# Peptides against a protein of PDB entry 8PQO: the designs that were tried, part 60

Target 1, 252 residues: chain A of PDB entry 8PQO
Amino acid sequence: VLLKEYRVILPVSVDEYQVGQLYSVAEASKNETGGGEGVEVLVNEPYEKDGEKGQYTHKIYHLQSKVPTFVRMLAPEGALNIHEKAWNAYPYCRTVITNEYMKEDFLIKIETWHKPDLGTQENVHKLEPEAWKHVEAVYIDIADRSQVLSKDYKAEEDPAKFKSIKTGRGPLGPNWKQELVNQKDCPYMCAYKLVTVKFKWWGLQNKVENFIHKQERRLFTNFHRQLFCWLDKWVDLTMDDIRRMEEETKRQ

## One batch from the design tools (peptide; aimed at target 1 I97 T98)

Design b1_p26_8_s3 (made by RFdiffusion4, then SolubleMPNN; from b1_p26_8, 18 letters changed)
Fold by OpenDDE base, seed 5:
Structure b1_p26_8_s3 (fold): chain B 252 residues (1-252), chain A 26 residues (1-26)
Amino acid sequence: as target 1 above (252 residues)
Amino acid sequence: MPLLESVYLDLGKFLVDILLEVEKLL
């Protein structure tokens, strides 16, 4: 088991982020090749548990059409079926990813708190002390080009070049986080993403778990660069606007 | 309401990449 807490600092408020996140997901989904092919939604309903209220989703990703033929031919039954269970109670979110074949031997869990700070809170997810001491804190800097793979880099999604016309935020220089403290008119937040990865196959655990974390970091980096650079597209939208957009998308 | 974790814009590709990595290590 390998745990890391990714801390993504953004020059947006927690309330703004809620809109921006939903917009960016919707926008990216439109651009996704193949769309929702191979995705089965089993459950999509409101939930209430221990005072937490939100939306619960259970999806199955059928990867048979997404993998090379040789993988499909060799894969055991259930190996290409991935379950995603998600609890969205913004500003708290939890996602659990499992595989039918590996059962208890495979887990990706992502727990996110969105806080109006600069990533300074320790153990925001309230882990036991013994567990927390094994968590690596990883700061993602959306302005740092060196954290972006060349194949993922787009100039229009570079926070170091982007200037928001509507808000005046950006471009983000090398010391943008430090400068943000002095900018009373610019809101900020941190997404604390605790990622738990378990891949319990002898001899492969560390390699695969580290690989998965590398991919997660890549995803978080690219997504939040997009979210920021799309600020002018979503900053004037309301949650009602987003809900309407989602409903319209479901009807198509 | 969001149907996916926001960072999994291409969850299918993400999962396939994991599978391919595992295959390389076997």
Scores: peptide ipSAE 0.280, ipTM 0.838, DockQ to the pose 0.264
OpenDDE base, seeds 1, 2, 3, 4: peptide ipSAE 0.239, 0.265, 0.251, 0.267; ipTM 0.827, 0.837, 0.827, 0.832; seeds 1, 2, 4 fail the geometry check

Design b1_p26_8_s4 (made by RFdiffusion4, then SolubleMPNN; from b1_p26_8, 17 letters changed)
Fold by OpenDDE base, seed 3:
Structure b1_p26_8_s4 (fold): chain B 252 residues (1-252), chain A 26 residues (1-26)
Amino acid sequence: as target 1 above (252 residues)
Amino acid sequence: MPLLESVYLDLGKFLVDLLLEAKLKS
């Protein structure tokens, strides 16, 4: 088991982020080849558990049509079916990713708290001390180009170049986080993403767990760079606007 | 937080590759 807590600081409020996240997920999905093909929604319903109230979703990602024929032929049954269970109780979110073939031998858990701070809180997910001491805290700086792979880099998604017309936020210089503390009119938040990766196959644990963390870090970095650079597209939207957009997308 | 399909595709391909390598070494 390998645990890391990724802390993503953004010059947006917790309330703004709720809209921006939903917009950016939808926009990023539109830009992917194949759209929603291969995604099966099993459950989408409200839930209430232990004082947590939100929306529960269970999706299956069928990757058979997305891989080469030889991969499909060699893959064990269920190996190309990824289950995503998500509990969205913003500002708290939990996502559990499993695979039909690997069952209990494979688990990715992503638990996120969105807080109106600069990533200074320790153990926001309230782990036991023995577990918390094994968690590596990883800060993601969306303005740091060195954290972005060359193949992922786009100038239009570079926070160091972007300036929001609607809010005046950006561009983000090398010391933007420190400067943010002195800017009373600019909101800020931190997404604390505790990522738990479990892979039980002997001899492959470290390789797989480290690979998954590398992919998650890459995803979080690119996604939040997009979210910030798309600020002018979503900052004036309401949650009702987002819901309407989601309904329109489902009808297509 | 929903993940993008591309991430699951990369993950799936990686896992399949590992499975194939493991089977070939066994």
Scores: peptide ipSAE 0.196, ipTM 0.793, DockQ to the pose 0.699
OpenDDE base, seeds 1, 2, 4, 5: peptide ipSAE 0.191, 0.195, 0.193, 0.184; ipTM 0.793, 0.794, 0.791, 0.787

## One batch from the design tools (peptide; aimed at target 1 T95 T98 F106 L219)

Design b1_p27_1 (made by RFdiffusion4)
Pose (drawn by RFdiffusion4):
Structure b1_p27_1 (pose): chain A 252 residues (1-252), chain P 27 residues (1-27)
Amino acid sequence: as target 1 above (252 residues)
Amino acid sequence: SLENMNERAFWMAGITVTGTFVDNLVH
């Protein structure tokens, strides 16, 4: 099983990231026809354990209505049921994604620490030493064009070409992280996203784990580029504003 | 809320459906 820590250094604060990430998930999913239908909340409750106080959820995403009929007929029972178990104690969160048919043999776990630093902490997740020694640290720079697939590139989602009206932040150059250390004002943070991918069937552990990690890097990059370029849309929102928009979207 | 949840959901479903279909042909 392969583990990688993706460090996403951002010119926002940890407080700002919480609101921005929630807004961005909802906004990026605004054009998807077929969003919300098929989402099933099995469990939604508070939890507390040794310093980590938060909210636990167990949700199922039924894909039966979103795939062709032949895929629904051919799919082994439960293969189209995606389980997500989430522990949200921001600035820490854990999510575990499984498939009902694959049980625990196909697992994607993301454990994230959101810290007010420039991604300089080592083993921020406090792994056992030997296990930590086998974790690759992968840095994601949202200003670096070379880290974006050409088919994914969109000028309107390029931090190198965006300046915030409300904050004046951006555009981001190759030295933006250096200018953060030499700055006293603009906030910054790093999301330490430790990703574990497990695929135990058919001897395809390596191929699937690598494919999933490459796709996770691509998604983390594109998502956080979008998040920064949407600063003007969400930076003035509070958490109460986010919860209100959630209830609003709940009516339908 | 996790970002890009649909992409991950479709990958997991696709890998499972295709892998099971190929394993049944082999057998």

Design b1_p27_1_s1 (made by RFdiffusion4, then SolubleMPNN; from b1_p27_1, 19 letters changed)
Fold by OpenDDE base, seed 3:
Structure b1_p27_1_s1 (fold): chain B 252 residues (1-252), chain A 27 residues (1-27)
Amino acid sequence: as target 1 above (252 residues)
Amino acid sequence: MMFGINEYAFLLANITILTSLLAKLLE
């Protein structure tokens, strides 16, 4: 089992981020092949547990059409069916990913707190001390080009170049986070994403767990760079606007 | 339909992960 807490600081408020993330997810999904094809929604209902209120979803991702033919032909039964259970109670969310074939030997859990700070809180997910000491804190700087793979880099998605016309935020220089403290008119937040990866196959555990973390980090980095650079596209939208957009998408 | 950020994370990243892993393991 490998745990890392990714901390993504953004020059937006927690409230703004709720809109921005939903917009950016929708926008990014449009740019990807396959969209929601192969997704089976088993459960989609509100939940309330221990004072936490939100939306619970259980989805199955049938990946048969998303993998090469030879993989599909050779994959064991259930190997290409991924279960995702999500508890979305913004500003908190939890997602648990499992696989029908690997059962208890495979787990990806992503737990996120969105806080109006600069990523300075320790153990925001309230792990036991023994568990917390094994968590690596990883800071993602969306302005740091060195954290972006060359093949992923796009100038129009570079926070170090982007300036928001509507808000005046950006570009983000090398010391933007330190300067942000003195910018009283600019809100900020941190997404604390605790990622737990378990892959219990003999001889492959460390390799695969590290690989998965590498891919998650890559995704978080690119996504939040996009989110910021798309600020002018979503900053004037409301949650009601997003909900309407979602309903319209469902009808298509 | 629209997904949250973590659902999006799986859709984009984990499909690639699974494909890559299976390809390597089956070769």
Scores: peptide ipSAE 0.092, ipTM 0.758, DockQ to the pose 0.180
OpenDDE base, seeds 1, 2, 4, 5: peptide ipSAE 0.079, 0.057, 0.051, 0.080; ipTM 0.751, 0.749, 0.748, 0.755; seed 5 fails the geometry check

Design b1_p27_1_s2 (made by RFdiffusion4, then SolubleMPNN; from b1_p27_1, 19 letters changed)
Fold by OpenDDE base, seed 5:
Structure b1_p27_1_s2 (fold): chain B 252 residues (1-252), chain A 27 residues (1-27)
Amino acid sequence: as target 1 above (252 residues)
Amino acid sequence: MMFGIMEIAFFIANLTVTNYLKAKLLK
């Protein structure tokens, strides 16, 4: 088991982020090859548990059409089905990813708190002390180009070059986080993303767990760079606007 | 809600197949 807490600081408010996240997810999904193909939504319903209210979703990603033919032919039953269970109670969110074949031998859990701070809180997810001491805190700087793979880099998605016309935020220089403290009119938040990866296959545990973390970090970095650089596209939208957009997309 | 998991899913799928085949060869 490998746990890391990724802290993504953004020059947006927690309330703004809710809109921006949903917009950016939708936009990113449109750009992905295949889109929602092979995605089955089993459950999509509101939930309430222990004072937490939100939306619960259970999706299955059927990868049969996404893998080479020889892989599909050789795959054991359930190997190409990925389950995603998500509890979205913004500003808290939890996602659990499992595989039918691997069962308990594989787990990715992502728990996110969105806080109006600069990533200074320790153990926001309230882990036991013994568990928390083994969690590596990883700060993602969306302005740091060195954290972006060359193949992922786009100039139009570079926070170090982007200037929001609507808000005046950006570009983000090397010391943007420190400067942000002195800018009373600029909101900020941190997404605390605790990622738990379990992979129990002997001889591959560390390799796979580290690989998955690298992929998650890459994903978080690119996504939040996009989110910020798309600020002018979503900052004037309301949650109702987002809901309408989602409904319209669902009808297509 | 999770996003962009296809690469990870693809990796896991292929790893599963590889392991499955290996296990069969050892029997």
Scores: peptide ipSAE 0.230, ipTM 0.789, DockQ to the pose 0.591
OpenDDE base, seeds 1, 2, 3, 4: peptide ipSAE 0.230, 0.226, 0.212, 0.225; ipTM 0.786, 0.785, 0.778, 0.786

Design b1_p27_1_s3 (made by RFdiffusion4, then SolubleMPNN; from b1_p27_1, 17 letters changed)
Fold by OpenDDE base, seed 2:
Structure b1_p27_1_s3 (fold): chain B 252 residues (1-252), chain A 27 residues (1-27)
Amino acid sequence: as target 1 above (252 residues)
Amino acid sequence: MLFGINELAFLLANLTVTTYLEELLKK
């Protein structure tokens, strides 16, 4: 098991981020080929548990059509069915990813707290001390181009170049986080993403767990760069607007 | 809700892992 807490600081408010995240997920999904194909929604209901209120979703990602023929032909039954259970109680979110074939030997858990701070809180997820001492805190700087793979880089999604017309935010220079403290009119937040990865397979556990973390970090970095650079597209939207957009997308 | 939190990230990450596993199986 490998745990890392990714801290993504953004020059947006917690409330803004809720809209921006949903918009950006939808937008990014549209940009990917076969975005919604193979996704089965089993459950989409409100939940209330231990004082936590939100929306629970259970989705199955059927990857049979998305993997090479070689993999599909050799994959055991259930190996290409990925289950995603998500508890969205924004500003807290939890996602649990499992696989029918791997069962308890495979787990990706992403727990996110969105806080109106600069990523300074320790153990925001309230882990036991023994567990917390093994968690690596990883700061993602969306303005740092060195954290972006060349193949992922797009100038229009570079926070170091983007200037929001609607808000005046950006571009984000090398010291943008420090300067943000002095900008009274610019909100900020941090997404604390505790990622737990378990891949119990003899001889491959550490390799695969590290690989998954590497991919998650890459995705978090790229996603939040997009989220910020798309600020003018979503900052004036409301949650109701997002809901309407989602409904319209379902009809297509 | 059509899109869930981390849905896209999960899908892309999983595909990458699958590709990795494919390479391992070729050996």
Scores: peptide ipSAE 0.030, ipTM 0.677, DockQ to the pose 0.197
OpenDDE base, seeds 1, 3, 4, 5: peptide ipSAE 0.031, 0.027, 0.030, 0.030; ipTM 0.682, 0.665, 0.687, 0.684; seeds 1, 4 fail the geometry check

Design b1_p27_1_s4 (made by RFdiffusion4, then SolubleMPNN; from b1_p27_1, 20 letters changed)
Fold by OpenDDE base, seed 4:
Structure b1_p27_1_s4 (fold): chain B 252 residues (1-252), chain A 27 residues (1-27)
Amino acid sequence: as target 1 above (252 residues)
Amino acid sequence: MLFGIMEIAEFIANLTITNSLLKELLE
């Protein structure tokens, strides 16, 4: 088991982020992997447990048509079915990803707290001390180009170049986080993403767990760079606007 | 409304991860 807490600081408010996140997810999906193709929604219902209220979803991602032929041919039964169980109680979210074939031997859990701070809280997910001491805190700087793979880099998604017309935020220079504290009118938040990866296969555990973390980090980095650079597209949207957009996206 | 933290993004990520992992494990 490998745990890392990714801390993504953004010059947006927690409330703004809720809109921006949903917008960016919808926008980013339009031209990738056929959108929602291969997604089966098993459950979509409100929940309330231990004071946490939100929406619970259980989805199956059927990847058979999305992987190369040789993968389909060699993959055991259930290996290409990914189960996602998500508890969305923004500003808290939890997603659990499992695989039918690997069962208990495979787990990706992503627990996110969105806090109006600069990523300074320790153990925001309230882990036991023994567990917390093994968590690596990883700061993602959306303005740091060196954290972006060359193949992922797009100038129009570079926070170091982007200037928001509507908000005046950006571009984000090398010391943008330090300068942010002096900008009283600029909101900020941190997404604390505790990622738990478990891959129980002798000889491959560390390799695969590190690989998955690398991919998650890549995803978080690229996504939040987009989120910020698309600020002018979503900052004036309401949640109702987002809901309409999501419905339109599902129809594609 | 999407009810995951990053539902579509996670789908893409899972696709990429699954594909890459399977290639590494099966090749």
Scores: peptide ipSAE 0.037, ipTM 0.685, DockQ to the pose 0.152
OpenDDE base, seeds 1, 2, 3, 5: peptide ipSAE 0.030, 0.036, 0.030, 0.036; ipTM 0.669, 0.686, 0.670, 0.688; seed 1 fails the geometry check

Design b1_p27_2 (made by RFdiffusion4)
Pose (drawn by RFdiffusion4):
Structure b1_p27_2 (pose): chain A 252 residues (1-252), chain P 27 residues (1-27)
Amino acid sequence: as target 1 above (252 residues)
Amino acid sequence: SDALTETIFRVASVVMTHYVTHLLLTL
């Protein structure tokens, strides 16, 4: 099983990231016809354990209505049921994604620490030493065009070409992280996203784990580029504003 | 935070692609 820590250094604060990430998930999913239908909340409750106080959820995403009929007929029982178990104690969160048919043999776990630093901490997740030694640290720079697939590139989602009206932040150059250390004002943070991918069937552990990690790096990059370029849309929101928008979206 | 749609679909697509390939090889 392969583990990688993706470090996403951002010119926002940890407090700002919480609101921005919630807004961005909802906004990026605004054009998807077929969003919200098929989402099933099995469990939604508070939890507390040794310093980590938060909210636990168990959700199921039924994809039966979103795939062609032949896929629904051919799919082994439960293969189209995607389980997500989440522990949200921001600035820490853990999510575990499984498939009902694959049980625990196909698993994607993301454990994230959101810290007010420039991604300089080592083993921020406090792994056992030997296990930590086998974790590749992968840095995601949202200003670096070379880290974006050409088919994914969108000028309107390029931090190199965006300046915030409300904050004046951006555009981001190759030295933006260096200018952060030399700055006293603009906030910054790093999301330490430790990703574990497990695929235990058919001897395809390596191929699937690698494919999933490449796709996760692509998604983390594109997502956080979008998040920064949408600063003007969400930077003035509070958590109460986010919860209100959630309830609003709940009516339908 | 919730999983992205791409991740949800990717989980199901990975399972279906490898199940169909195994079924064809068995046949």

Design b1_p27_2_s1 (made by RFdiffusion4, then SolubleMPNN; from b1_p27_2, 20 letters changed)
Fold by OpenDDE base, seed 4:
Structure b1_p27_2_s1 (fold): chain B 252 residues (1-252), chain A 27 residues (1-27)
Amino acid sequence: as target 1 above (252 residues)
Amino acid sequence: MPASSELIRLVADIVLEAYLEEKKKLE
């Protein structure tokens, strides 16, 4: 098991981020070929547990149609069925990803707290001390080009170049996080993403767990760079606007 | 926060790769 807590600082409020996140997810989904294809929603219901109120979803991603024929032929039963269980209680979210074939030998858990701070809270997910001591804190700087793969880099998604016309935020210089403290009118937040990766196959555990973390980091980096650079597209949207966009996306 | 399609695909790729490697080891 490999745990890392990714801390993504953004020059947006927690409330703004809720809109921006949903917008950015929707926008990214539009650009994905067959984004909704093969997705089965088993459960989509409100939940209340231990004072946490939100929406619970259980989705199965059936990837049989999304892989080459030879892959389908080689894949064991259930290998191409990915289960996602999500508890969305913004500003808290938990996602658990499992696979029918791997069963208990595979788990990705992503637990996110969105806090109005600069990523300074320790153990925001309230892990036991013994578990917490094994968590690596990884800061993602959305303005740091060196954290972006060349193949993922887009100038229009570069926070170091982007300036929001609507908010005046950006561009994010090398010391942008330090400068936020001095900008009383600029909101900020941190997304604390505790990622737990479990891959219990002998000889492959470390390789796969590290690889998944590397990919998650990449995804978080790119996503939040987009989120910020799309600020002018979503900052004036309401949650109702987002819901409408989601419904429109589902119709495609 | 739904999982990205990229993440889901990545998971599938990893599972498949692991299966193939395990199969080769057992053969």
Scores: peptide ipSAE 0.195, ipTM 0.794, DockQ to the pose 0.739
OpenDDE base, seeds 1, 2, 3, 5: peptide ipSAE 0.187, 0.188, 0.177, 0.203; ipTM 0.790, 0.790, 0.782, 0.796; seed 5 fails the geometry check

Design b1_p27_2_s2 (made by RFdiffusion4, then SolubleMPNN; from b1_p27_2, 19 letters changed)
Fold by OpenDDE base, seed 1:
Structure b1_p27_2_s2 (fold): chain B 252 residues (1-252), chain A 27 residues (1-27)
Amino acid sequence: as target 1 above (252 residues)
Amino acid sequence: MPASKELIELVANIVLKYYLEEELKKK
C-alpha cells in the first residue's frame, strides 16, 4: 500500500472551485472521443452517513469495446470491468476504484478535502498517527512548468501566462503562493487529495503503486492547470447553470 | 473526481498483465 497526500493550491475560493471542477470535468469529457461509451450508472442517489450529506454514485466502466479482440478473448471474467464508487459531499469527496477480478488485491481510493487555506493543515483526513507517518505530502504547483510533461504542455493552459479578464487573477509568477497571502482580494484554497493505492502483486507491488501515483499526479496537475486557465468560462456560472448543462449533455 | 479514461485503461492493462503472469506460474 502506498499513500500520498497531494496538496493543490489554487487562487479560487472553495465555493468557486465547486463550479469550476464540474465545468472542467464536463469540458474534459467532451474533448475525449467516446468518453461516455461503456459507462453504466448503477446507482445515483443522495446519502446521509455520520453527518455527511451528499450524492452517492456507482459506475461500471466496461472496457470490452476499448481493447483489441485478442485481449478481450484472453481476459478473465470481470477483468475488464472497473467499478467506481463515489461519495460527493462537497467540500468532501471520496472515490473508490476497484476491479471485479482483482477483488481485495486492488484498490485506488481518492479522498479530497477542499479547505480555504494554503495547504498548511497536517492530517486533514484524520488518519491514525501511525498511518499518517507513512503518508508523503506532495505539493502540486500549477504554475511550475517543470512539473508538466512536454507532451501535455499547452500555452493556453499555462497559469504562468494566463490572466483572467473577469477576475484579474494571474498570471501566476514563481512566488505566486507567497504573494497570495498579501492579496486580500484574491481568494485561495487547497485541495487535499489523499490517494491510497493498493496492488497486491508479489515482486511488482511497489512498482505498480508508484506508477499509478505518477499517473494520478499528472492528471491532477493538468486538470487544475485547465481549471484555472478556464476561469473566465466558468466563474460567472451558478450551480444551477452547471446542472442544466449536465442535463443537456445527458440528452445528447 | 471521476476516474480518468487513462487511469481506467491503465488499470485494465495492469490487471491483464497480472492475470497472464499468474496463469504462467500455474504451468
Scores: peptide ipSAE 0.189, ipTM 0.787, DockQ to the pose 0.624
OpenDDE base, seeds 2, 3, 4, 5: peptide ipSAE 0.171, 0.177, 0.178, 0.168; ipTM 0.777, 0.778, 0.782, 0.771

Design b1_p27_2_s3 (made by RFdiffusion4, then SolubleMPNN; from b1_p27_2, 21 letters changed)
Fold by OpenDDE base, seed 5:
Structure b1_p27_2_s3 (fold): chain B 252 residues (1-252), chain A 27 residues (1-27)
Amino acid sequence: as target 1 above (252 residues)
Amino acid sequence: MEASSELIELTANIVLEAYLEAKKKKE
């Protein structure tokens, strides 16, 4: 098991982020070829547990149609079925990803707290001390070009070049995080993303777990760069606007 | 929300690759 806490600082408020995240997810999904195909929604219902209120979803991603025939023929039973269980109680979210073939030998868990700070809180997910001491904290800087793969780089999604017309935020210079504290009119937040990866196969555990973390970091970096650079597209939207957009998308 | 299509596809590929590698080690 390998745990890392990714801390993504953004020059947006927690409330703004809720809108921006949903918008950016929807936008990214539209741009993905075959997005939504093979998705089975088993459960989509409100939940309440220990004062936490939110939406619970259980989805199965059937990837048989997404892979070449020869891959499908080689795949063991259940290998192409990915389960996603998600608890969305913003500003807290939890997602658990499992695979039917791997069962208990494979787990990706992503737990996120969105806090109005600069990523300074320790153990925000309230892990036991023994577990917490093994968690690596990883700071993602959305303005740092060196953290982006060349193949992923787009100038229109570069926070170091982008300036929001509506808010005046950006571009983000090398010391943008330190400068935020002096900018009273610029909100900020941190997404604390605790990622737990389990791959319990002898000889492959470390390799696979590290690889998954590398990919998660890449995904988080790219996503939040997009979120910020799309600020002018979503900053004036309300949660009601987002809900309406989602409903309209579901009807199409 | 937390899982993109890319992550899901990546997960499947990892599982498949691991399966194939494990088979080679058992033989």
Scores: peptide ipSAE 0.213, ipTM 0.806, DockQ to the pose 0.666
OpenDDE base, seeds 1, 2, 3, 4: peptide ipSAE 0.189, 0.197, 0.185, 0.210; ipTM 0.797, 0.799, 0.795, 0.807; seed 3 fails the geometry check

Design b1_p27_2_s4 (made by RFdiffusion4, then SolubleMPNN; from b1_p27_2, 19 letters changed)
Fold by OpenDDE base, seed 2:
Structure b1_p27_2_s4 (fold): chain B 252 residues (1-252), chain A 27 residues (1-27)
Amino acid sequence: as target 1 above (252 residues)
Amino acid sequence: MEASLELIRLVAEIVLKYYLEQLKKLE
């Protein structure tokens, strides 16, 4: 089991982020080949647990049509079914990813707190001290080009080049986070994403778990770069606007 | 974001590789 807490600082408010996240997820899904195909929504209902109130979703991603025929023919039962259980109680979110074949031998858990700070809180997820001691804190700087793979880089999604017309935010220079402290008119937040990865594979567990973390970090980095650079597209939208957009998308 | 299609496909690929490795151990 490998735990890392990714801290993503953004020059947006917690309230703004909620809109931006939903917008960016929707856009990313549209841009993804085969978006929505093979997704089965089993559950989508409100929940209340331990004072946490939000929306619970259970989705199954059926990948049989997304792999070569020979893979589909050889894959064991359940191997191509990925389950996603999500508890969305913004500003807190939890997502659990499992696989039917791997059962308890595989787990990806992502727990996120969105806080109006600069990523300075320690153990925001309130882990036991012994567990927290083994958690690596990883800061993601969306303006740092070195954190982006060349194949992922797009100039139009570069926070170091982007200037928001509507808000005046950006471009983000090398010291943008430090400068942000002195800019009283610019909101900021941090997404604290505690990622737990378990993949029981004798001799290769650590390698696989680290690899999954590397991919998650890549995804988080690219997503938030997009989120910021798309600021002018979503900053004037309300949650009601987003809900309408989602409903319209469901009709397509 | 948390469960991008890319990540899901990656997980499936790893699971399949794991399965194949287990089969080799049985042979």
Scores: peptide ipSAE 0.348, ipTM 0.851, DockQ to the pose 0.590
OpenDDE base, seeds 1, 3, 4, 5: peptide ipSAE 0.314, 0.316, 0.329, 0.341; ipTM 0.839, 0.838, 0.842, 0.844

